# Designs tried in a protein design run: peptides against a protein of PDB entry 6B4J. Part 1

Every score and structure here is a prediction.

Target 1, 315 residues: chain A of PDB entry 6B4J
Amino acid sequence: DITMQWYQQLQDASMQCVLTFEGLTNSKDSQAKKIKMDLQKAATIPVSQISTIAGSKLKEIFDKIHSLLSGKPVQSGGRSVSVTLNPQGLDFVQYKLAEKFVKQGEEEVASHHEAAFPIAVVASGIWELHPRVGDLILAHLHKKCPYSVPFYPTFKEGMALEDYQRMLGYQVKDSKVEQQDNFLKRMSGMIRLYAAIIQLRWPYGNRQEIHPHGLNHGWRWLAQILNMEPLSDVTATLLFDFLEVCGNALMKQYQVQFWKMLILIKEDYFPRIEAITSSGQMGSFIRLKQFLEKCLQHKDIPVPKGFLTSSFWRS
Unless a header shows other numbers, all headers, positions and changes below count from the first letter of the chain.
Peptide ipSAE was made for these designs. It is ipSAE averaged over its two directions, with the distance scale d0 held at 1.0 Angstrom where the peptide's residues are scored. Compare it between designs on one protein only; published cut-offs may not apply.
The geometry check fails a fold that doesn't show the stated peptide or that is severely misdrawn somewhere.

## One batch from the design tools (peptide; made by RFdiffusion4, then SolubleMPNN)

Design b1_p8_1_s1
Fold by OpenDDE base, seed 1:
Structure b1_p8_1_s1 (fold): chain B 315 residues (1-315), chain A 8 residues (1-8)
Amino acid sequence: as target 1 above (315 residues)
Amino acid sequence: MPKIPLEP
C-alpha cells in the first residue's frame, strides 16, 4: 500500500529528526538548555498567537516564523534567538514548530473550529517555503490522528491494550482511556486543520507554485476513507468535519466528479455507516447525513464558517 | 461499493 509506505516514511523521517537533535534535547549543559528553551519558545509562541482577529497580525507571525526558519535572529522572550545558536537548532525548531501546528489542531481548533483557517494558512505558507516542516506536520498529524492518513490501526499480537488505544489516537492517563467525546473532539480538530491546510495558500507567497499538499490530497483522503470499512462514530464524525471545512473547495476544484463522489457517499456509504452505528451514536451520523443531503438538495456546499475573506487580510 | 479512484 503506497499510502502506508508514505505514512511509514514520514514517521521514520520524524524519528530520525528527533535523533538528530537529541544532543540538544538531552544536554545537561546550562547554555545548551537555555538555547533549547529559547528555540522551543521561539518556535511555538508565534503559533499560539495566531488568531482570527487581524490579517496584519497574522502576517507578522508568519514573517517571524519564516525568519526563524531562515536562520535570522528573532526576538523571543526579550532575547535574540537564532537557530544558528546550535548545530541542531534548525532541526529542533522545525520539529517543534510542526508539533505545535498539530497541537493547535488538537486543542484550539477542537474547541474553536473557525481557528482552523488562520492556523492552516500560516502552516501552508510555511510549508511552501520549508517543505521539511510540512513533512513533519504530516508526521505529527498522522501519529496523533491515524484517520488523517487515513488508516485504522489494528491490534497486533502481544500488544498491550493501552498501546493499541494510543495508536488509535486515544490519550491514556493512569491506565484510563479518554472519553469518546473528548477523543472525537481532538480528532475533529486535527482533521479540520488538515482540511483547511490542503485548500489554503499564503496570499503573500508565489502563487505560481503548486500547493505542496493541495486538494488532490483531499480527494485522495475521501477516496481512501470510502474504500475502507467505516468505524463506528469515528468515520461519520470525521467525514462531516472534513466535508464541512473543505467540501466547498473540493466542489469548486472537481465539480461534477466531486458531486458523483457525494452521491456515492449518500447511496453506498451511508448504509454502511448506519449498519454499524448504535442508537447512542446516531447523532454523528445524522449530522453527516443532514449536511450531505442539504448539499445535494441545494447543489451547493457552503463556504465554511471562519473562512478568511479579503476583509480579514485588509485588517 | 465500487472502489473509488484515489485520483480524480
Scores: peptide ipSAE 0.467, ipTM 0.935, DockQ to the pose 0.869
Fold by OpenDDE base, seed 4:
Structure b1_p8_1_s1 (fold): chain B 315 residues (1-315), chain A 8 residues (1-8)
Amino acid sequence: as target 1 above (315 residues)
Amino acid sequence: MPKIPLEP
């Protein structure tokens, strides 16, 4: 399976990255610890500052992240910080930055869906300039949300239940598994972030270049999901999230071909989802169904709420 | 369900 091979390659690259900077992370030296913390803050704080408020502020954040990744000193916590402070600094920062982007999907976007767009446009722009960050974003995303690959992890003989739950993307703390609603909320946030990334380009970059991970991956994701058996509640939830965020963009890009796909979802895939959906889970399916039927009826998919307009970039 | 192509 080419998709699973790709998944594994990204995970391996991520693991190798961790090994590369283990000297920095495991150091007992006081100076190394200080550098680590400064670099971690420099990588993560700007991402946490991303908001829907002003395009000018978003540009400042982008420029700061790009400067850091480019080996330039940046101000963080009242200090000048540079990846050149340690030989492993760049690898560490790239990893932590990518991790933070995914975490914002998991937390911020999960709670505020409109936050997907400003986070995603920064992530996309950084990915364009720093491909390794993009690969690490995918690695973190895939590990936390296997449905973003997509694949549905299966229980294997001899596997511990907790390990299986973690593979599915559940958080397990103190032998307690995460509640289903919280799980789905986190998965939704990550899928929405991904759906935003694949369609957005940083407006101040070289737009003549092809998107490093563009809408073709959106088509591929949908095709892969539809070629799989649906998973109860999960598939309906995430399919809705994905279509709500990037359906308009996919429609514009692939036009008639995309409409054919939507018809197939309605005619062939909905019955399969419904067949595995319990009465208590019907809410997710109904939401998906209503959304898709409305789109087909109106022959239009709305621009998602929170989509960045020209007015945002002038603010 | 027919297999959907992974590329458009």
Scores: peptide ipSAE 0.462, ipTM 0.934, DockQ to the pose 0.859
Fold by OpenDDE base, seed 2:
Structure b1_p8_1_s1 (fold): chain B 315 residues (1-315), chain A 8 residues (1-8)
Amino acid sequence: as target 1 above (315 residues)
Amino acid sequence: MPKIPLEP
């Protein structure tokens, strides 16, 4: 289908990007190795420094990332670093930056849900100025979390079990598959990051421009999920994560149409989830059910915890 | 369940 074709195109573009900078990554030259490491640090360290503490600090991080992507020298590890130091430098930095944003979803956001918002607003702002970074974010995100597309990978004849588990988003190390709770935690972090990206705009950019990957993709994601059979525990978990993060924004954008969708989730989709949910997995379903029923009862979806306010940007 | 449109 068109969604799978689009997904494959993203993966192909990401793979081609890796091939374009293989000279830099595979070089045995000492200077090339130094440049690679400096560029990798310059691309990834600023992202790791993103925090919920102060808007001024977040602006400094954004400006540093944007400067690097614009071919300007930046300070990293006490050195002046520029993508112009190597012909493959820009492609490498864009790839590593995008990879790091998604990594913050599966690690930082997974453990601290409120971290989704400052990470997402930087990612959105960078995406607006550097669309290739956005495409690479989607490529990394969708590969690590196929449920963010959404699609459910299928086992094919002759496939190794470990490869199938990796396609599903599980980490497999030393022939040991990741525990279900850790898997769901990482998937939740990536879904929450995605849900934050599609609604946030960098406040110091040209906000009159259309969001490069906006709330229309949020509607599409929900519609696609609801048009698919639910997966045990996964669907209830990620649907809750998505609605908790971007439900308020979708409500404001689509109003009555969105409320109709929520009613359909309650009336038509909940019975389908419940039918496949074991007693041990009821916690995820109950959490989703309670959240949605509360929203319907109050005719309101709360602003998510950690949402960036005007006071944050004045700090 | 009826197919939900991918656009609002």
Scores: peptide ipSAE 0.449, ipTM 0.932, DockQ to the pose 0.819
Fold by OpenDDE base, seed 3:
Order: C-alpha cells, then sequence, then structure tokens
Structure b1_p8_1_s1 (fold): chain B 315 residues (1-315), chain A 8 residues (1-8)
C-alpha cells in the first residue's frame, strides 16, 4: 500500500532526525544543555505567540522563525540564539518546531478552532521555505493522529493494550487511558490544522510556486477515508472537522467532482456510519449529516469561521 | 461502495 509506505518513510525520516541530534539531546555538558534549552525556546516560543489579533504580528513571528532556520541569530529570552551554536542545532530546531506546530493543533486548535488558520498559514509558509520542516510536521501529525494519514491502527499479536491505545492516538498516563471526549477533541484540533495547512499560502512568498502539500492531498485524504470502513465516532467527527475547514476550498478547486463526492458521502457512506454508531455517539454523526445536507441544499460550503481575510493582513 | 479515485 503506497499510503502506508509513505507513512513509514516519514516515520523513518523523523526517527533518523532524532538520531542525528541525539548528541545534543543526551549531552551532560552544562553548555550543551544551555544551548539545547535556548534552541528549544527559540523554536517553540514564537509558535506559541501566534494569534488571530494582527497580521503584522504574525509576519514578525514568521520572520523570526525563518531567520532562525536560516542560521541567523535571533533574540530569545534576552539572549542571542543561533542554530550554529551546535552542529546538530538545525536538525534539533526543525524537529522541535514541527513538533510544536502539531502540538498547537492538539492543544490550541482543539480548544479554539479559529486558531487553525494563523497557525496553518505560518506552518505552510515555513514548509515552502524549509521542506524538511514540512516532512517533520507530517511525521509528528501522523504519529499523534493516524487518522490524518489516514489509517486505523490494528491490534497485533503480543502487543500490550497500552501500546495499542497509544498507537490509536490516546494518551496513557499512570496506566489510565484518556477519556474519549478529550481524545476526539485533540484529534479534531490536529485534523483542523491539517485541513487549514493544505489550503493556505503565506501571502508574502512566491505565489507562483506550487503548494508543497496542497489540496490534492485533501482530495486524497477524503477518498482514502471513504474507501475504508468507518470507525465508530472517530470517522464522523473528523470528517466533519475536515469538511468544515477545507470544504469551501475543495469546492472551489474541484467543483463538480467535489459535489459528486459529497453526494456519495450522503448516499453511500452515511448509512455505513450510522450502522456502527451507538445512540450515545449519534451527536457526532448528526452534526456531520446536518452540515453536509445543508451544503448540498444550498449548493454552497461556507467559508470557515476564522479564515484570514485581507483586513487581517492590513492590521 | 465503488472505490473513489485517489486523484481527482
Amino acid sequence: as target 1 above (315 residues)
Amino acid sequence: MPKIPLEP
């Protein structure tokens, strides 16, 4: 399966990246530890500062991240920090930056759906200039949310239950598995972030270039989901999240072909979801159904709330 | 359900 091969290749690349900066990570030297912490802060703090407030502030954050990745010194925590402070500094920063973007999907977007757009546009712009960061974003995303690939992890013979739960994307702490509502909330945030990334371009870049991971991957994701058996509660939740965020963009891009896909979802896929949905999980399915039926009725998919407008970039 | 093409 080509998709599973792609998944594995990204995981292998991510693992190899970790191995390359292991010297920095495992160093007991006080100076190396200081450098590591400074680099980690320089990579992650700007991402945490991303907000929906002003386009000018977003540009400053982007420029700071790009400068750091370009080997230029940046101010962080009152210090001048550069990836050149250690031979493994660039690999470490790229990895931690990518991890932080996915974490913002998992945490910030999960709680505030509108935050997907400013985070995604920065991530997309950085990906365009630094392809390795993009691959690492995918690797982190796929590991935390296998449904973003998409695939449904299966229990294998000899596997511990906790390991299987982690493979499914659940957090397991002190032998306690995460509650289903919290799990779905985190998965939703990551899918929404992904759906935003594939449609957004940094407005100050070279717009003539092809998106490094564009809407064709959105079509592919939908097709793959629909070619699989639905998973209880998960499929309905994430399909809604995806369509709410990027349905408008997919409609504009693929037009009649996309409408045919939506009809197929309603006619052929909804019965399959409903058949596996318990009464307690019906809320997720109803939300998806109502959204899609409204879109089909109006022959329009609304622009998602929080979508960045020209006025945002002038602020 | 017919297999949906992975490319538009």
Scores: peptide ipSAE 0.469, ipTM 0.935, DockQ to the pose 0.844

Design b1_p8_1_s2
Fold by OpenDDE base, seed 5:
Structure b1_p8_1_s2 (fold): chain B 315 residues (1-315), chain A 8 residues (1-8)
Amino acid sequence: as target 1 above (315 residues)
Amino acid sequence: MKIIPLEP
């Protein structure tokens, strides 16, 4: 499977990146430890500061991240920090930055769906300027949320149950698996972030360039999901999340072709989801069904709540 | 179900 080969290549590249900066992360030297912590804070704090409040603040955050990745010194924790402080500094920062973007999907977007858009537009803009960060975003995203590839991990002979649960995206702490509601909430956040990234471009970049991971990947994701058997509760939940965030953009891009896909979802795929949905899981399916039927009835998919407008960028 | 093409 070409998709699985691509996924494995991303994971291999991510692992190689970790090995590249292992000297920095495993150093016992006091100065190296200090540099590591400073670089980690410089990479992650700006991402945590992303908000829906003002476009000007978002631009400042973007510029700070871009400066750091460009080898320029930035202020962090009252100190001047640069990736040039250590030979492995750039690789470390790229990895930690990408990890933090995905973590914001997992945590912030999971709790506040509208946060997907400001996080995604910064991630997209940074990806355009720093392709390696984009690849690492995909690596982190797909590892935490295999449904974003998409694929459904399978249990293999000899595998520990906890390892299988982790492969499915569950958190396992103290031999206790995460509750299903918390799991789905985190997966939803990551899917919503992904759906936002593929449709957004940084408005202050070179708009003539092709999006590094654009809406064609949105079409591909939907096609792949629909070509697979649905997974109980998961497929209905994430398909809704994706369509709510990206459906309007896909409609505008692919028009009649996308409407044909929505009709196919209603007519052919809904019965397959319903067949595997228990009475206790009907809520996720009903939400998806109501959303899609409303879109088909109105011949329109609404712009998602939190979508960034021209007024946001003037604030 | 009809196979949906991976490209539009």
Scores: peptide ipSAE 0.370, ipTM 0.919, DockQ to the pose 0.872
Fold by OpenDDE base, seed 4:
Structure b1_p8_1_s2 (fold): chain B 315 residues (1-315), chain A 8 residues (1-8)
Amino acid sequence: as target 1 above (315 residues)
Amino acid sequence: MKIIPLEP
């Protein structure tokens, strides 16, 4: 289908990117190794410094990332670093930057849901200026969280169990599969980050331009999820995560159409989720149900906790 | 389930 074609195209582009900078990554030359490490740090450290503390600090981080991607020298680890230090430097930095954004979803947002918003607004702003970074963000996101596409990987005849588990997004280390709670936590973080990206615009950019990957993709994601059979525990968890983060924005954008979708979720989709939910997994479903019923009752979806206010940007 | 359009 068209969704799987899109998924594959992004994965192919990501793989091609890796091949493009393979000379840099596989070089045994001491200078090339140094450049690689400097570029990697320059790409990733600013992202790790993103916090909810002050808008001014967030702007500094954004400007640093944008400068790096624009071929300007930046200070990193006490050194001047530029993508021009190697012909493959830009491709490498774009890839590592995108990877790091997704990693922050997987780790930081997973542990602190409110962190989604400052990370997402930087990612969105960078995506607007550097579309290739956006495509690579999607590629990394889709690979780690197929539910962000969305699709549910299926076991195929002859497939190794570990390979199937990895396709599902599980980490498998030393023949040990990740615990379900940790898996869901990571998936939640990535979905929350994605849900934040599609609704946020960098406030210092050209707001007249269309969002490079906006709320229309949020609608599409929901529609695709609802057109699929639910997956036990996963669907209820991630649907809640998504709606909690971007439900308010979708409501504002699509109004009556979105409310109709929420009614369909309650009336038609909840029974399907419940039918596949074991007694031990009811917590995720109950949380989703309570959230949606409250929204329908109040005819409002709350602004998510951690949403960036005007006061944040003045700090 | 009712097919939901992929576009609003």
Scores: peptide ipSAE 0.372, ipTM 0.921, DockQ to the pose 0.856
Fold by OpenDDE base, seed 2:
Structure b1_p8_1_s2 (fold): chain B 315 residues (1-315), chain A 8 residues (1-8)
Amino acid sequence: as target 1 above (315 residues)
Amino acid sequence: MKIIPLEP
């Protein structure tokens, strides 16, 4: 399977990245520890500061991240920080930055869906300038949310149940598995972030270039999901999340072809979802059904709430 | 279900 090979290659590259900066991570030297912490803060704090408040602030955050990745000194915690402070600094920062973008998906976007757009536009813009960060974003995203690939992890003989649960994307702490609602909430956040990334471009970049991971991956994701058997509650939830965030963009891009896909979802895929949906899970399916039927009825998919407008960039 | 092409 080409998709699984690609997934494995991403994971291997991510693991190799970790090995590359192991010296920095495992150093007992006080200066190395200080550098590590400074670099970690410089990589992650700007991402946490991303908000829907003002385009000007978002630009400042982007410029700071880009400067850091470009080997320029940046101010962090009252100190001047640069990836040049350690030979492994750039790899470490790229990894931690990518990890933080995905964490914002599973935490911030999970709780505040509109946050997907400012996070995604920064991630997309950084990806355009720093492809390795993009690959690491995908590696982190797909590991935490296999449904974003998509694939469904399988239980293998001899596998511990907790390890299988983690492969499915569940958090397991102190032998306690995450509640289903929290799990779906985190998965939703990551899917929404992904759906936003594939459609957004940084407005101050070179728009003549092709999106590094564009809407063609959105089409591919939908096609792959529809070619798979649905999972109870998961498929209906994430399909809704994806369509709500990037349905309008896909409609504009693929027009009649996309509408044909939506009709197939309604006519062929909904019965399959319904057949595996329990009465307690019907809410997720109903939400998806109502959304899609409304779109088909109106022959329009609304622009998602939180979508960045020209007024945002003038603020 | 009909196999949906992975490309449009």
Scores: peptide ipSAE 0.353, ipTM 0.914, DockQ to the pose 0.841
Fold by OpenDDE base, seed 1:
Structure b1_p8_1_s2 (fold): chain B 315 residues (1-315), chain A 8 residues (1-8)
Amino acid sequence: as target 1 above (315 residues)
Amino acid sequence: MKIIPLEP
């Protein structure tokens, strides 16, 4: 499977990145530790400051991140910080930045769905200028949410149950697996972030360039999901999340072809989801069904709540 | 179910 090979290559590259900056992360030297912490803060704090409030503030955050990745000094925690402070600084910052974007999907977007858009547009813009950050975003995203690939991890011979649960994306603490609702909430956030990234372009970049990971990946994701057996609760939840966030964009891009896909979802895929859905899980399926049926009825998919408008960029 | 192409 070419997709699984690609996934493995991403994970290998991410792992190699970690090994590359191991000297920085494992150093006991006080100066190296200071540099590490400064770089980590410089990489992650701007991402945490992303909000839906004003386009001008978002621009400032973007410029700061880009400056840092470009080897320019930035102010962080009252200090001048640069990736040039350590030979492993750039790799470390790229990794931590990518990790933080995905974490914002997992946490912020999970709790506030509208936050997907400002985070995603910054991530997309940074990805365009710094492809390695994009690859690392995918690596982090797909590792935490295999459903974003998509694939369903399988239990392998000799695998510990907890390791399998972690591969599925569950958090396991003290031999206790995460509750299903919390798991789905985190997965939803990451899927929504991904769905936003693939459709958004940073408005102040070279818009003539092809999106580094555009809507064609949205089509591919849907096609792959539909070509797989559904998972109870998971498939219905994430399919809804994905369609709610990027359905409008996919509709605009692929028109009749996309509508045909939606019809297939309703006619062929819904019965398969329903067949594996327990009475207690019907809520997720009903939500998906109602959404899709409404879209088909109205021959329109609404612009998602939180979508960035021209007025946002003028603020 | 009809196999959906991975590309449009």
Scores: peptide ipSAE 0.364, ipTM 0.918, DockQ to the pose 0.880

Design b1_p8_1_s4
Fold by OpenDDE base, seed 1:
Structure b1_p8_1_s4 (fold): chain B 315 residues (1-315), chain A 8 residues (1-8)
Amino acid sequence: as target 1 above (315 residues)
Amino acid sequence: MRKIPLEP
């Protein structure tokens, strides 16, 4: 289908990017290795410094990332670093930066849900100025979390079981598959980050432009999920994560249409989830059910915890 | 389940 074609195009572009900077990454030259390491640090450290504490610090981080992507020298590890240090420098930095954003979803947001918002607003702002970074974010995100597309990977003839598990998003180390709770935690973090990205705009940019990957993709994601058979535990978990993070924004944007979708989830989709949910997995479903029923009852979806306020940007 | 449109 069109979605899978789009997904494949993103993956192909990502792979092509890797091939483009292979000379930099595979070089045995000491200077090239140094440049690679400096560029990698310059791309990733600022992202790791993103916090929920102060808007001013977030702006500094954004400006540093943007400067780097713009070919300007930035200070990293006590050294001046620029993508111009190597012909493949820009491609490498864009790839590593995008990868790091997704990793922050996978790790930081997974553990601290509120971290989704400051990370997402930076990612959104960078995406607006550097579309290729956005495409690479999607490529990394969708590769690690196929449910963000969404699609459910299938076992193909001749595929190794471990490869199939990896395609599903599981980590496999030493022939041991990741525990379901850890898997869902990582997937949750990535979905929450995605849900935050599609609703946030960098406040210091040209906001007259359309969001490069906005709330229409949120509607599309929900519609696609609901048009698919639910997966045990996964669907209930990620649907909750998504609605908790961007439900308020979707409600504001689509109003009555969105409420109709929520009613459909309750009336038609919940029974399908419940039918495939074991007693041990009921917790995820109950959480989703309680959240959605509360929203329907109150005719309101709360602003998510950690949402950036005007006071944050004044700090 | 009724097919939900991919666009609003």
Scores: peptide ipSAE 0.505, ipTM 0.949, DockQ to the pose 0.891
Fold by OpenDDE base, seed 3:
Structure b1_p8_1_s4 (fold): chain B 315 residues (1-315), chain A 8 residues (1-8)
Amino acid sequence: as target 1 above (315 residues)
Amino acid sequence: MRKIPLEP
C-alpha cells in the first residue's frame, strides 16, 4: 500500500533525525545542555506566541522562525541563539519546531478552533522554505493522529493493551487511558490544523510556486477515509472537522467533482456510519449529517470561522 | 461502494 509506505518512510526519517541529534540531547555537558535548552526555547516559544489578533505580529513570528532555520542569530530569553552553536542544532530545531506545530494543533486548536488558521499559515510558509520541517510535521502528526494518514491501527498478536491505546492516539499516564472526549478533542485539533495547512499559503512568499502539500492531499485524505470502513465516533467527528475547515477550499478547487463526493458521503457513507454508531455517539454523526445536508441544500460550503482575511494582514 | 479515486 502506497499510503502505508509513505507513512513508514516519514516515521523512519523522523527516527533518523532523532538519532542524528542524540549527541546534543543525551549530552551531560553543562554547555551542551544550555545550548539544547536555548535552541528548544527559540524553536517553540515563537509558535506559542502565534495569535489571531494581528497580521503584523504573525509576520514578526514567521521572520523569527525563518531566521533561526536559516542559521541567523535570534533573540530568545534575553540571549542570542543560533543553530550554529552546535553541529546538530539545525536538525534538533527542525524536529522541535515541527513537534511544536503539531502540539499547537493538539492543544490550542483543540480548545480554540479558529486558532488553526494563523498557526497553519505560518506552518505552510515555513514548510515552503524548509521542506524538511514539513516532512517532520507530517511525521509528528501521523504518529499522534494516525487518522491523519489515514489509517486505523489494529491490535497485533502479543501487543500490550497500553501500546495499542497509544497507537490509536490515546494518552496513557500512570496506566490510566485518556477519556474519550479528551481524545476526540485532541484528534479534532490536529485534523483541523492539517486541513488548514493544505489550503493556506504564506502571503509574503512566492505564490507562483506549487503548494508543497496542497489540496490534492485533502482530496486524497477524503477518498481514503471513504474507502475504509468507518470507526465508531472517530470517523464522524474527524470528517466533520475536516469538511468544516477545508470544505470551502475543496469546493472552489474541484467544484463539480467535489460535490459528487459529498453526495456519495450522504448516500453511501452515512448509512455505514449510522450502522456502527451507538445512541451515546449519535451527537457526532448528527453534527456531520446536519452540516453536510445544509451544504448540499444551499449548494455552498461556508468559509470557516477564523479564516484569515485581507483585513487581518493589514493589522 | 465503488472505490473513490485518490486523485480527482
Scores: peptide ipSAE 0.512, ipTM 0.949, DockQ to the pose 0.819
Fold by OpenDDE base, seed 4:
Structure b1_p8_1_s4 (fold): chain B 315 residues (1-315), chain A 8 residues (1-8)
Amino acid sequence: as target 1 above (315 residues)
Amino acid sequence: MRKIPLEP
């Protein structure tokens, strides 16, 4: 189908990117290694510094990332670093930057849901100026969280169990699969980050341009999820995460059409989720159900906690 | 369930 083709195209592009900078990453030359490490730090450290503290700090981080991607020298670790230090430097930095954004979803957002918004607004702004970074973000996101595509990987005959678990997004270390709670936590973080990206625009950019990956993808994601059979625990968890983060934005954008979708979720999709949910897994479903029913009752979807306000940008 | 359009 078109969705799987898109998924595969992004994965192929990501793989080709890795091959493109293989010379830099596999070099045994001391200078090349130094450049690699400097570029990696320059790409990733600013992302790790993203916080909810001040809009001014966020702007500084954005400007630093944009400068780096634009071929300008930036200070990193007390050194001047530029992608021009190596012919493969730009590709490498774009890849590592995209990887780091997704990693922040997987780790930081997973632990602190409010962190989704400052990370997402930087990612969105960078994506607007550097489309390749956006494609690579999607590639990394889709690989770690196939539910963001969405699709549910299936076990194929002859597949190793560990490989199947990894395809599902589980971490497998020393033949031990991660616990379900940790898995869902990571997936939640990535979905929340994605849900934030598709609705946020960098406030200092050209707002007249169309969002590079906007709320239409939010509608599409929901439609695709609803057109699929639910997966136990996963679907309920991630649907809640998605709606909590971007439900308000989708409501504002699509209004009556979105409310019709929510009614459909309640009336047609909830029974399907419930039918596959064991008593021990009801927590995620109950949370989703309570959230959606509250929204329908109040005819409102709340602005998510951590949403960036005007006061944040003035700080 | 009726297939939901991928676009509004």
Scores: peptide ipSAE 0.507, ipTM 0.949, DockQ to the pose 0.805
Fold by OpenDDE base, seed 2:
Structure b1_p8_1_s4 (fold): chain B 315 residues (1-315), chain A 8 residues (1-8)
Amino acid sequence: as target 1 above (315 residues)
Amino acid sequence: MRKIPLEP
């Protein structure tokens, strides 16, 4: 499977990145520890400051992240911080930055769906200028949410149950598995973030360049999901999340072809989802069904709530 | 269900 090979390559690259900066992360030297913490804060704090409030603030955050990745000094925690402070600084910052973007998906977007768009547009813009950050975003995203690949991890003989649960994306703490509702909430956040990234371009970049991971990956994701057997509750939930966020963009891009896909979802895929859906899980399926049927009826998919408008960028 | 093409 080409997709699984690609996934493995991403994970291998991510692992190699971790190995590259292990000297920085494992150092017992007080100065190295200080540099590590300063770099980590410089990479992650700007991402946490991303909000839906003003485009001007978002631009400042973007510029700060880009400056850091470009080897320029930035102010963080009252200090001047640069990736040049350590030979492994750039790799470390790229990794931590990518990790933080995905964390904002599983935390902030999970709780506030509209937050997907400002986070995603910054991520997309940074990805365009720093391709390695994009690859690391995908690596982190796909590891935490295998459904974003998509694939469904399988239990292998000899595997510990907890390890299998982690592979599925569940958090396991003190031998307690995460509740299903919290799990789905985090997965939803990450899928929504991904769906936003693939459609958004940083407005102040070179728009003549092709999106580094554009809507063609959105089509591919949908096709792959539909070519798989549905997973109880998960498929209905994430399919809804994806379509709500990027359905409008996919409609505009692929037009008749996309409508044909939506018809296939209704006619062929819904019965398959329903067949595996328990009465207690019917809510997720009903939500998906109602959304898609409304779109088909109106021959339109609404622009998602939180989509960034021209007025946002003028603010 | 027919296999959906991975590309449009």
Scores: peptide ipSAE 0.498, ipTM 0.948, DockQ to the pose 0.852

